# Peptides against a protein of PDB entry 7SID, part 84

Target 1, 151 residues: chain A of PDB entry 7SID
Amino acid sequence: LHMYLMLLKELPGEEYPLPMEDVLELLKPLSNVCSLYRRDQDVCKTILNHVLHVVKNLGQSNMDSENTRDAQGQFLTVIGAFWHLTKERKYIFSVRMALVNCLKTLLEADPYSKWAILNVMGKDFPVNEVFTQFLADNHHQVRMLAAESIN

## One batch from the design tools (peptide; made by RFdiffusion4, then SolubleMPNN)

Design b2_p21_2_s4 (from b2_p21_2, 11 letters changed)
Fold by OpenDDE base, seed 1:
Structure b2_p21_2_s4 (fold): chain B 151 residues (1-151), chain A 21 residues (1-21)
Amino acid sequence: as target 1 above (151 residues)
Amino acid sequence: SEKKRKEELEKQQQKILNAPL
């Protein structure tokens, strides 16, 4: 876990995008790692904070390539899972804060949710729709972060 | 194929959602 998290942490931002093939390799074990540590709030927060760089990399890639679609799908699968578990009240505010940051970054990269669509249990949820739900979060810091992203 | 990709993604997501840990 720690070695993988370190790798995620070292991923460059949008100014220095990685080849999509490298992004895909990085994303391959992500769902498995999330499944193993979904009940660990700190690990989940760390994962969400680190994958911000993945979104930034995705935004600079050719959106029409097969590798891009694959990377988007793998990433959104994990985000969708975290969002679903959030709806089930499984995560504390600090994890939700990290999730909002991910959604904010997605919204910046795809403001009209052309590709940023969370599919959970066969149903599609555009990120712009999902994001607005955090404006009514029970924790004031989450609401504030969400509001700052809109205004 | 797109279908196979979707199936795999669903499988991976269910792994997260149904994980005992």
Scores: peptide ipSAE 0.686, ipTM 0.944, DockQ to the pose 0.833
Fold by OpenDDE base, seed 4:
Structure b2_p21_2_s4 (fold): chain B 151 residues (1-151), chain A 21 residues (1-21)
Amino acid sequence: as target 1 above (151 residues)
Amino acid sequence: SEKKRKEELEKQQQKILNAPL
């Protein structure tokens, strides 16, 4: 886990995007890692914080390539899962804040949710619609973060 | 194929969602 998190943390940002092939290889084990550590709030928060770099990479990639679609799918699968579990009140505010940061970055890259669509249990949820839900979060810091993200 | 990719992604997501808490 620690080694994987280290690799995830070292992923270059928007200024120096990695080839999609490399991003894809890094994302391949992500869902499995998330499933193993779903109960660990700190690990989930850390994962969400580190995958911010993935969003930056995806935002500048060729959206028409198979690798890009695959990478987007793998990333959005995890985000969708965390969002769903958030709706089920499984995550504390610190994890939700990390999730909001991910969604914020997604909105910056795709403000109209052309590709940033969460599919959960066969249903599509555009991120721009999902994001607004956090404006009404029970925790004031989450609401503030969400509000700052769109201001 | 896209179909296979979607099916795999759904399987992976379910793995996360069904993991014990």
Scores: peptide ipSAE 0.687, ipTM 0.944, DockQ to the pose 0.869
Fold by OpenDDE base, seed 5:
Structure b2_p21_2_s4 (fold): chain B 151 residues (1-151), chain A 21 residues (1-21)
Amino acid sequence: as target 1 above (151 residues)
Amino acid sequence: SEKKRKEELEKQQQKILNAPL
């Protein structure tokens, strides 16, 4: 786990995007790692913080390429799972903060949710609609972060 | 195929949602 998280952390930002092939290699183990550590709040927070760089890379890529669609799918699958578990009140505020940051980054890259759509249990949820739910979060810092992202 | 990709992603998501750990 530690080795994987280090690799994920080292993903460069928007200024220097990685080739999509490299992004895909980093995303391949992600769902499995999440399944193993979904009950560990600290690990989940760390994962969510690190995958912010993935979104930045995706935003600089050709959205019509197969590799981009594959990377988007891998990423959104995990985000959708975390969102669903959040609705089931499985995560503390610090994890929800990290999730909101991911959603914020998605909105910056895709304001109209053309590709940023969470599919959970066969239903589609555009991120711009999902995001509004955090405006009513029970924790004040989560609400504030969500509000700052919209304004 | 696109269908195959969606099916695989669904399986991966299900693993996260129903993982015992």
Scores: peptide ipSAE 0.687, ipTM 0.944, DockQ to the pose 0.809
Fold by OpenDDE base, seed 2:
Structure b2_p21_2_s4 (fold): chain B 151 residues (1-151), chain A 21 residues (1-21)
Amino acid sequence: as target 1 above (151 residues)
Amino acid sequence: SEKKRKEELEKQQQKILNAPL
């Protein structure tokens, strides 16, 4: 886990985008890692914070390539899972904060949710619609963070 | 293929969703 998290953290992000092939390779074990540590709030928060760099890379990539689609799918699968579990009240505010940051970055990259769509249990949820739900979050800091993204 | 990709993604997501919490 620690080694993998370090790799995620070291992603340069938007400033220095990686080849999509490299991004895809990094995303391959992500779902497995999340499944193993979904009960650990701190690990989940850390993962969400680190994958922000992935979002930035995805936003600058050629969306027409198969590798880009694969990378998007891998990433959105995890985000969708975390969002779903959030709706089930499984995560504390700090994890939700990290998730909102991910969603914010997705909206910046894809404001009209052309590709930023969360598919959970066979249903599609555009990120722009998902994001608005956090404006009504029970925790004031989450609401504030979400509101800052709008203004 | 696209179908296989979606299927794999669903399996991956299910692992996360079904993990004990």
Scores: peptide ipSAE 0.687, ipTM 0.944, DockQ to the pose 0.854

Design b2_p21_3_s1 (from b2_p21_3, 10 letters changed)
Fold by OpenDDE base, seed 3:
Structure b2_p21_3_s1 (fold): chain B 151 residues (1-151), chain A 21 residues (1-21)
Amino acid sequence: as target 1 above (151 residues)
Amino acid sequence: SAAEERQEQLAKEQAKLLAPE
């Protein structure tokens, strides 16, 4: 875990995007790591904060590339799971804050949710629709963060 | 297809993440 988190932390910012091939390699173990530590709020928060750079990379890539679609799929699978578990009230506000930041970044890259669609248990949920749910979050900081994206 | 196979794998991984406690 610590080695993987270190690798995620070392991701470059949006000014220096990674090649999609490197993004794919980093995303491969992500789902498994999230599954193992889904009950650890601090680890989940850390993961979500680190993958923000991945979202930024995805938004700057050729959307017609198979590698881009694969990376998007891998990432959205994990985000969809975190969102679902959030709906089940499994995560504290700090984790939800990190998730909202990921969703906000996705909307910046894809405002109309053409590719930013969460598939959970066979159902599709466009991120722009999912995002509005956080405007009614029980925690004021989550609501405020969500509201900042539409102002 | 390769794409379909990948989607199935992703679905399995998500199911693992969403598994009951």
Scores: peptide ipSAE 0.495, ipTM 0.886, DockQ to the pose 0.873
Fold by OpenDDE base, seed 4:
Structure b2_p21_3_s1 (fold): chain B 151 residues (1-151), chain A 21 residues (1-21)
Amino acid sequence: as target 1 above (151 residues)
Amino acid sequence: SAAEERQEQLAKEQAKLLAPE
């Protein structure tokens, strides 16, 4: 886990995108790692903070390639799971803050949710619709962070 | 198809994430 988290942390931002092949290699174990540590709030927060770079990288890529679609699918599968578990009140505010940051970054790359769609248990949820739910979050800092993304 | 197989794999992975406690 530690080594994997270090690799995620070292991902370049939007200014220096990685080849999609490298992104795919990094995303491959992500769902498994998240599954193993879904009950650990600190690990989940760390993962969500690190994958922000992945979102920024995906936003710079050509959406028409098979590799891009595969990478998007792998990432959105995990984000969808975190969102679902958030609705089930499984995560504290600090984890929800990290999730909102991920969703904010997705909306910056795809404001109209053309590709940023969460599929959870066979149902599609556009990220722009998902994001508005955090405006009514029980924690004031989460609401404030979500509101900042609207303006 | 390869795309269908990948979507099935992703669904299985998500199911593991959402498995009951």
Scores: peptide ipSAE 0.493, ipTM 0.885, DockQ to the pose 0.879
Fold by OpenDDE base, seed 5:
Structure b2_p21_3_s1 (fold): chain B 151 residues (1-151), chain A 21 residues (1-21)
Amino acid sequence: as target 1 above (151 residues)
Amino acid sequence: SAAEERQEQLAKEQAKLLAPE
């Protein structure tokens, strides 16, 4: 786990995107790691904070390539799961803050949710619609972060 | 198709994440 988290942390930002092949290699273990540590709030927060770099990389890539679509699919699968578990009240506010930051970054890259769509148990949920739900979050900091992202 | 197979794999991975406690 620690080695994997270190690799995620070292991802470059939007200014210097990684080759898509490298992004795919880093995403392959992601769902498994998240599954193993889904009950650990600190690990989930750390993962969500680190994968922000992945979203930034995806936003700079050619969305018409098969590798880009594959990377998007792998990422959105995990984000969809975190969102669903959030609806089931499984995560504290700090984890929800990290999730909102991921969703914010997705909306910056895809404001109209053309590809940023969460599929959960066979149903589609556009990120722009999902995002508005956090405007009514129980924690004030989550509401504030969501509101700042809209303005 | 290959794309359909990949989507099925992703669905299985998500199901593991969403499994009941």
Scores: peptide ipSAE 0.494, ipTM 0.886, DockQ to the pose 0.870
Fold by OpenDDE base, seed 1:
Structure b2_p21_3_s1 (fold): chain B 151 residues (1-151), chain A 21 residues (1-21)
Amino acid sequence: as target 1 above (151 residues)
Amino acid sequence: SAAEERQEQLAKEQAKLLAPE
């Protein structure tokens, strides 16, 4: 786990986008790691914070390539799962904060949710619609973070 | 198709994440 988290942490941001092939390699074990540690709030928060760089890279990539679509799919699968578990009240506010930051970054890259669509259990949920739900979050800091993203 | 196979794989991965405790 720590080795993987270190790799995610070292991922460069939007200023230095990685080749999509490298992004794919980083994403391959992500779902498995998240599954193993989904009950650990701190690990989930850390993962969500680190994958922000992945979102930034996705936004700078060639959106028409198969590799881009594959990377987007793998990433969105995990984000969709975290969102679903959030709806089931499995995560504390700090994890939800990290998730909102991911969604915010997705919206910055794809404001109209052309590709940023969460598919959960066979149903599609555009991120722009999902994001608005956090405006009504029970925790004031989550609401504030969501609200500042709208303005 | 390859795209369909990828989507199926992603669905399986997500199911693992959402599996009951």
Scores: peptide ipSAE 0.496, ipTM 0.886, DockQ to the pose 0.866

Design b2_p21_3_s2 (from b2_p21_3, 9 letters changed)
Fold by OpenDDE base, seed 2:
Structure b2_p21_3_s2 (fold): chain B 151 residues (1-151), chain A 21 residues (1-21)
Amino acid sequence: as target 1 above (151 residues)
Amino acid sequence: SAAEEREKELAEEQARLLAPE
């Protein structure tokens, strides 16, 4: 876990995007790691904070490539799960904050929600619709973060 | 299709994440 988290932490931003092949390699273990540690709030927060760089990489890549679509799918699968578990009130505000940042970054990369759609249990949820729900979050900091992202 | 297979794999991965506690 720690080695993986370190790798995620060292991901470059938009200024230095990784090759999509490398992004895919980094995403491969993500779902498994999240599954194992879904009950660990700190680990989840850390993961969500680190994968922000992955979203940035995805946004700078050719969206028409198979590898890009695969990477998007793998990432959105995890984000969708985190969102669903959030709806089930499984995560504290700090994790929700990190999730909102991920969603914000997704919307920045895909303002029209062409690919930024969460599929959870066979149902599609555009990120913009998901994002607006955080405006009504029970925690004021989450609401504020969501509100800041709209402007 | 390959796309359908990938979607299935992703669905299975998500199902593991969302498995009941």
Scores: peptide ipSAE 0.437, ipTM 0.866, DockQ to the pose 0.828
Fold by OpenDDE base, seed 4:
Structure b2_p21_3_s2 (fold): chain B 151 residues (1-151), chain A 21 residues (1-21)
Amino acid sequence: as target 1 above (151 residues)
Amino acid sequence: SAAEEREKELAEEQARLLAPE
């Protein structure tokens, strides 16, 4: 886990996107890692904070490539799970803050949710619709972060 | 198809993430 998180942290930011092949390699273990540590708030927060680099890379890639679609699918599967568990009140505010930042970055890359759609248990939830729900979050910092993203 | 198989794999991965405690 720690080695994997270190790799995620050291990824180039929005200014220097990675080749999609490298992004795919980084995403391969993501679902498994999240599954193992879904009950650990600190690990989940750290994962969500570090995958911001992945979101930025996905947003700058060619949407028509097979590798891009595959990477998007793998990533959105995990984000959808975190969102669902958030609705079930499984995560504290700091984890929700990290999730909002991920969703914000997705909306910056795809404002109309053309590809940024969370599929959870067979139902589609566009990220732009999902994001508005955090405006009514129980924690003031989460509401503030969500509001700042819209403004 | 390969795409359908991949979608199935992703659904299974998500199911593991959403499994009841």
Scores: peptide ipSAE 0.433, ipTM 0.864, DockQ to the pose 0.881
Fold by OpenDDE base, seed 1:
Structure b2_p21_3_s2 (fold): chain B 151 residues (1-151), chain A 21 residues (1-21)
Amino acid sequence: as target 1 above (151 residues)
Amino acid sequence: SAAEEREKELAEEQARLLAPE
């Protein structure tokens, strides 16, 4: 786990985007790692914070590439799962904060949710629609973060 | 199609992540 987290942490931001092939390699084990540690709030928070760099890379890639679509799909699969578990009240506010930051970054890259669509159990949820739900989050800091992202 | 197969794989991955333990 720690080695994988270190790899995620070492990802460069939007200033130095990675080749999509490298992004795919990093995303490959992500769902498995998240599955193993979904009950660990600290690990989930850390993962969500680190994958922010992945989102930034996805936003600057060739959107017409098959590799880009694949990377987007793998990433959105995990984000969709985190969102679903959030709806089931499985995560504390600090994890939800990290998730909101991910969604914010997605919206910055795709404001109209052309590709940023969460598919959960066969149903599609555009990220812009999902994001607005956090404006009504039970925790004031989550609501505040969401509101700041709108302005 | 290849795209449909990939979507199926992703759905299976998500199902594993959401599976009850």
Scores: peptide ipSAE 0.434, ipTM 0.866, DockQ to the pose 0.813
Fold by OpenDDE base, seed 5:
Structure b2_p21_3_s2 (fold): chain B 151 residues (1-151), chain A 21 residues (1-21)
Amino acid sequence: as target 1 above (151 residues)
Amino acid sequence: SAAEEREKELAEEQARLLAPE
């Protein structure tokens, strides 16, 4: 886990995107790691903070590439799961804030949710629709973060 | 198709994430 998290942390931002092949290699273990540690709030927060770099890389890539679509699919699968578990009140506010930051970054790359769509249990939820739900979050800091992201 | 198979794999991965405790 430590080595994997370290690799995620070292991903470059929008200015220096990684080759999509490298992004895919880093995403392959992600769902398994999240599954093993979904009950650990600190690990989940750390993962969500680190995968922000993945979204930034995806925003700089060719959307028509098969590798890009594959990377998007793998990433959105995990984000969809975190969102679903959030609705089930499984995560504290700090984890929800990290999730909102991920959703914010997705909206910056795809403001109209053309590809940023969460599929959970066979149902589609556009990120812009999902994002508005955090405006009514029970924690004030989560609401503020969501509101700042819209303005 | 290959695309359908990939979507199925992703759905299975998500199901593992959402499995009951």
Scores: peptide ipSAE 0.433, ipTM 0.865, DockQ to the pose 0.865

Design b2_p21_3_s3 (from b2_p21_3, 9 letters changed)
Fold by OpenDDE base, seed 3:
Structure b2_p21_3_s3 (fold): chain B 151 residues (1-151), chain A 21 residues (1-21)
Amino acid sequence: as target 1 above (151 residues)
Amino acid sequence: SRAEEREKELQEEQDRLLAPE
């Protein structure tokens, strides 16, 4: 776990995007790691904070490429799961804050949710629709973060 | 198709992540 988290942490930012092939390799174990540690709030928060760089990489890539679509799919699968578990009230505010930041970054890259769509249990949830729900979050800091993203 | 197969794999990954307590 710790080795993987370090790899995520050291991922280059938007100014130095990785080749999509490298992004795919990084994303490959992500779902498994998240599955193993979904009950650990701190680990989930850390993962969500680190994968922000992945979103930035995805936003700068050619959306028509097969590798880009594959990477988007792998990433959105995990984000969708975190979203679902959030709806099930499984995560404290700090994890939700990290998730909102991920969603914010997705909206910056795809404001109209052309590709940023969460599929959970066979149903599609556009990120712009999902994001608005955090405006009514029970925790004031989450609401504030969401509101800042709108304006 | 390959796309359909990949989508199935992604769904299975999500199912593991969302498995019951």
Scores: peptide ipSAE 0.435, ipTM 0.868, DockQ to the pose 0.875
Fold by OpenDDE base, seed 4:
Structure b2_p21_3_s3 (fold): chain B 151 residues (1-151), chain A 21 residues (1-21)
Amino acid sequence: as target 1 above (151 residues)
Amino acid sequence: SRAEEREKELQEEQDRLLAPE
């Protein structure tokens, strides 16, 4: 786990994007890791913080590439799962904060949710619509972060 | 199609992630 998290942490952002092929290799284990540690709040927070760089990498990629679509799919699958578990009240505010940051970054890259759509249980949820729900989060810091992300 | 197959794979991955405790 620690080695994997280290690799995620070292992923360059939008200023120095990695080849999509390399991004895909990093994303492949992500779902499994998240599945194993979904009950660990600290690990989930760390993962969400590190995958911010993935979003930045995806933002300026060739959207017509199969690899890009695959990377987007893998990433959104995990984010969708975290969002779903959030709706089920499985995560504390600090994890929700990290998730909001991910969603914020997605909105910056795709403000109209053209590709940033969470598919959960066979249903589609555009990120811009999902994000607004955090404006009404029970924790004031989450609300503030969400509000600052829009303003 | 390959795209459909990949979508199914992603769905299965998410199902594992969201599997009941």
Scores: peptide ipSAE 0.429, ipTM 0.866, DockQ to the pose 0.866
Fold by OpenDDE base, seed 5:
Structure b2_p21_3_s3 (fold): chain B 151 residues (1-151), chain A 21 residues (1-21)
Amino acid sequence: as target 1 above (151 residues)
Amino acid sequence: SRAEEREKELQEEQDRLLAPE
């Protein structure tokens, strides 16, 4: 786990995007890692913070390429799961904060949710619609972060 | 199709992630 998290942390930002092939390699074990540590709040927070760089990389790539679609799919699968578990009140505010940051970054890359759509249990949830739910979050910092992202 | 196969794989992956532990 530690080695994997280190790799995620070292992912370049928007200014220096990685080749999509490298992004895909980093995303391959992501769902498995998340599954194993879904109940560990600290690990989940760390993962969500690190994958912010993935979204930035995706936004700089050709959105019509097969590799980009694959990367988007793998990433959104995990984000959708975290969102679902959040709705089930499985995560503390710090994890929800990290998730909101991911969603914010997605909206910056895709304001109209053309590709940023969470599919959970066969139903589609555009990120722009999902994001509004955090405006009513029980924790004030989460609400503030969500509101700041919209305005 | 290949796209459908990928979609199925992603769904199965999410199901594993959301499975009871």
Scores: peptide ipSAE 0.428, ipTM 0.866, DockQ to the pose 0.768
Fold by OpenDDE base, seed 2:
Structure b2_p21_3_s3 (fold): chain B 151 residues (1-151), chain A 21 residues (1-21)
Amino acid sequence: as target 1 above (151 residues)
Amino acid sequence: SRAEEREKELQEEQDRLLAPE
């Protein structure tokens, strides 16, 4: 876990986009790591904070290749899971804050949700619609963060 | 197809994430 988190943390992000092949390699173990630590709030928060770099990297990609779609799919799979578990009230506000930041970054990269669509249990949820739900979050800081993203 | 296979893999990965506690 520690080594993997370090790798995610060191991802350059928007300023220095990585080849999509490298992004894919980093994303491959992500779902497994998240699955193992889904109950650990601190680990989940850390993961979500680190994958912000992945979102930024994906957003900078102008490639319409199979690798790009695959990377997007792998990432959205994890984000969708975190969102779903959030709806089930599994995460404290700090984790939700990190998730909102991910969603915000996705919206910046794809304002019209052309590819930023969360598929959970066979249902599609455009990120813009998902994001709106956090405007009504029970925690004031989450609401504030979500509202800040609109302005 | 390759796309279908990949989608299946992604679904399986998500299923593991969303498995009941």
Scores: peptide ipSAE 0.432, ipTM 0.866, DockQ to the pose 0.886

Design b2_p21_3_s4 (from b2_p21_3, 11 letters changed)
Fold by OpenDDE base, seed 1:
Structure b2_p21_3_s4 (fold): chain B 151 residues (1-151), chain A 21 residues (1-21)
Amino acid sequence: as target 1 above (151 residues)
Amino acid sequence: SAREKREQELEKEQQRLLAPE
């Protein structure tokens, strides 16, 4: 786990995109790691913070390539799971904060949710619609963060 | 199709993530 998290942390920012093939390799174990540590709030927070770089990197790639679509799909699958579990009240505010930041970054890359669509249990949820739900979050800081992203 | 296969794989993976505790 720690080695994987280290790799995620060391991802370059938007200014230095990775080849999509490398992104795909990095994403391959992500769902498994998330599954194993879904109950660990700190690990989930860390994962969500680190995958911000993935979102930034995805936005710099050719969105029409098969590899890009595959990477997007794998990433959004995990984000969708985190969002769903959030709705089930499985995560504390600090994890939700990290998720909001992730969704914010997605919207920056895809403001009209052309590809940023969460599919959960066969149903599609555009990220722009999902994001607005955090404006009504029970925690003050989460609401504030969400509001700051829009205003 | 290849797309359908990918979608099915992603769905299975998400189901594992969302499995009951």
Scores: peptide ipSAE 0.426, ipTM 0.871, DockQ to the pose 0.826
Fold by OpenDDE base, seed 2:
Structure b2_p21_3_s4 (fold): chain B 151 residues (1-151), chain A 21 residues (1-21)
Amino acid sequence: as target 1 above (151 residues)
Amino acid sequence: SAREKREQELEKEQQRLLAPE
């Protein structure tokens, strides 16, 4: 886990985008790691904070390539899972804060949710629609963070 | 198709993530 988290942490952002092939290799273990530690709030927060770099990389990539679509799919699968579990009240505010930051970054890369669509249990949820739900979050800081992105 | 196969794999992976506690 620690080695993987370190690799995610060191992933360059939008300023130094990686080849999509490298991004794919980093994303391959992500779902498994999230599954193993979904009950650990601190690990989940850390993962969500680190994958912000992945979002930035995806936003810089050629969206027409098969590898890009594959990377997007793998990433959105995990984000969708975190969102779903959030709706099931599985995560404390600090994890939700990290998730909102991920969603915010996705919206910056894809403001019209052309590709930023969460598919959960066979249903599609555009990130822009998902994001607005956090404006009504029970925790003040989460609402404030969500509201900040609207302005 | 290859695309459909990838989507199915992702769906199965997400199902694992969302499995009941």
Scores: peptide ipSAE 0.421, ipTM 0.868, DockQ to the pose 0.869
Fold by OpenDDE base, seed 4:
Structure b2_p21_3_s4 (fold): chain B 151 residues (1-151), chain A 21 residues (1-21)
Amino acid sequence: as target 1 above (151 residues)
Amino acid sequence: SAREKREQELEKEQQRLLAPE
């Protein structure tokens, strides 16, 4: 786990995007790791903080590439799961903060949710609509972060 | 199609991630 998290942390951002093939290789284990540690708030927060760089990489990529679509799909699958579990009140505010940051970054890359759509159990949820829900989060810091992201 | 297969795989992966406790 720690080695994998280290790799995620070292992923270059928007300024120095990695080849999509390398991003895909890094994303492949992500779902498994999240599945194993979904009950660990600290690990989830750490993962969400590190995958911010993935969003930045995806935003600079050719959206018409099969590899890009695959990477987007794998990433959004995990984000969708975290969002779903958030709706089920499984995560504390600090994890939700990290999730909001991910969603914020997605909106910056795709403000109209052309590709940033969370599919959860066969149903689509555009990130811009999902993000709006955090404006009404029970925790004031989450609301504040969400509000700052759109102001 | 290949795209549909990928989507199905992702759905199964997410189902595993969201599996009941």
Scores: peptide ipSAE 0.423, ipTM 0.869, DockQ to the pose 0.805
Fold by OpenDDE base, seed 5:
Structure b2_p21_3_s4 (fold): chain B 151 residues (1-151), chain A 21 residues (1-21)
Amino acid sequence: as target 1 above (151 residues)
Amino acid sequence: SAREKREQELEKEQQRLLAPE
């Protein structure tokens, strides 16, 4: 886990995007790691903070490429799971903050949710619609962060 | 299709992630 998190942390931002092939390599074990540690709030927060760079990389790539679609799918699968568990009140505010930041970054890259769609249990949830739910979050900092993203 | 297969794989992976531990 530690080694993987280190690799994830070192992912460059949008100014120096990685080849999509490298992004895919980083995403391959992500769902497995999240599955193993989904009950660990600190690990989940760390993962969500680190994958922000993945979103930035995805936004710089050709959206029509197979590798881009694959990477998007891998990433959104995990984000969808985190969102679902959030709705089930499994995560504390700090994890929800990290998730909102991920969703914010997604909206910056895809404001109209053309590809940023969370599929959970066969249902599609556009990120722009999902994001509005955090405006009514129980924690004031989460609401504030969500509101800042819209304005 | 290849796309459908990928989507099915992702769905299975998500189910695993959301499964009770």
Scores: peptide ipSAE 0.421, ipTM 0.869, DockQ to the pose 0.756

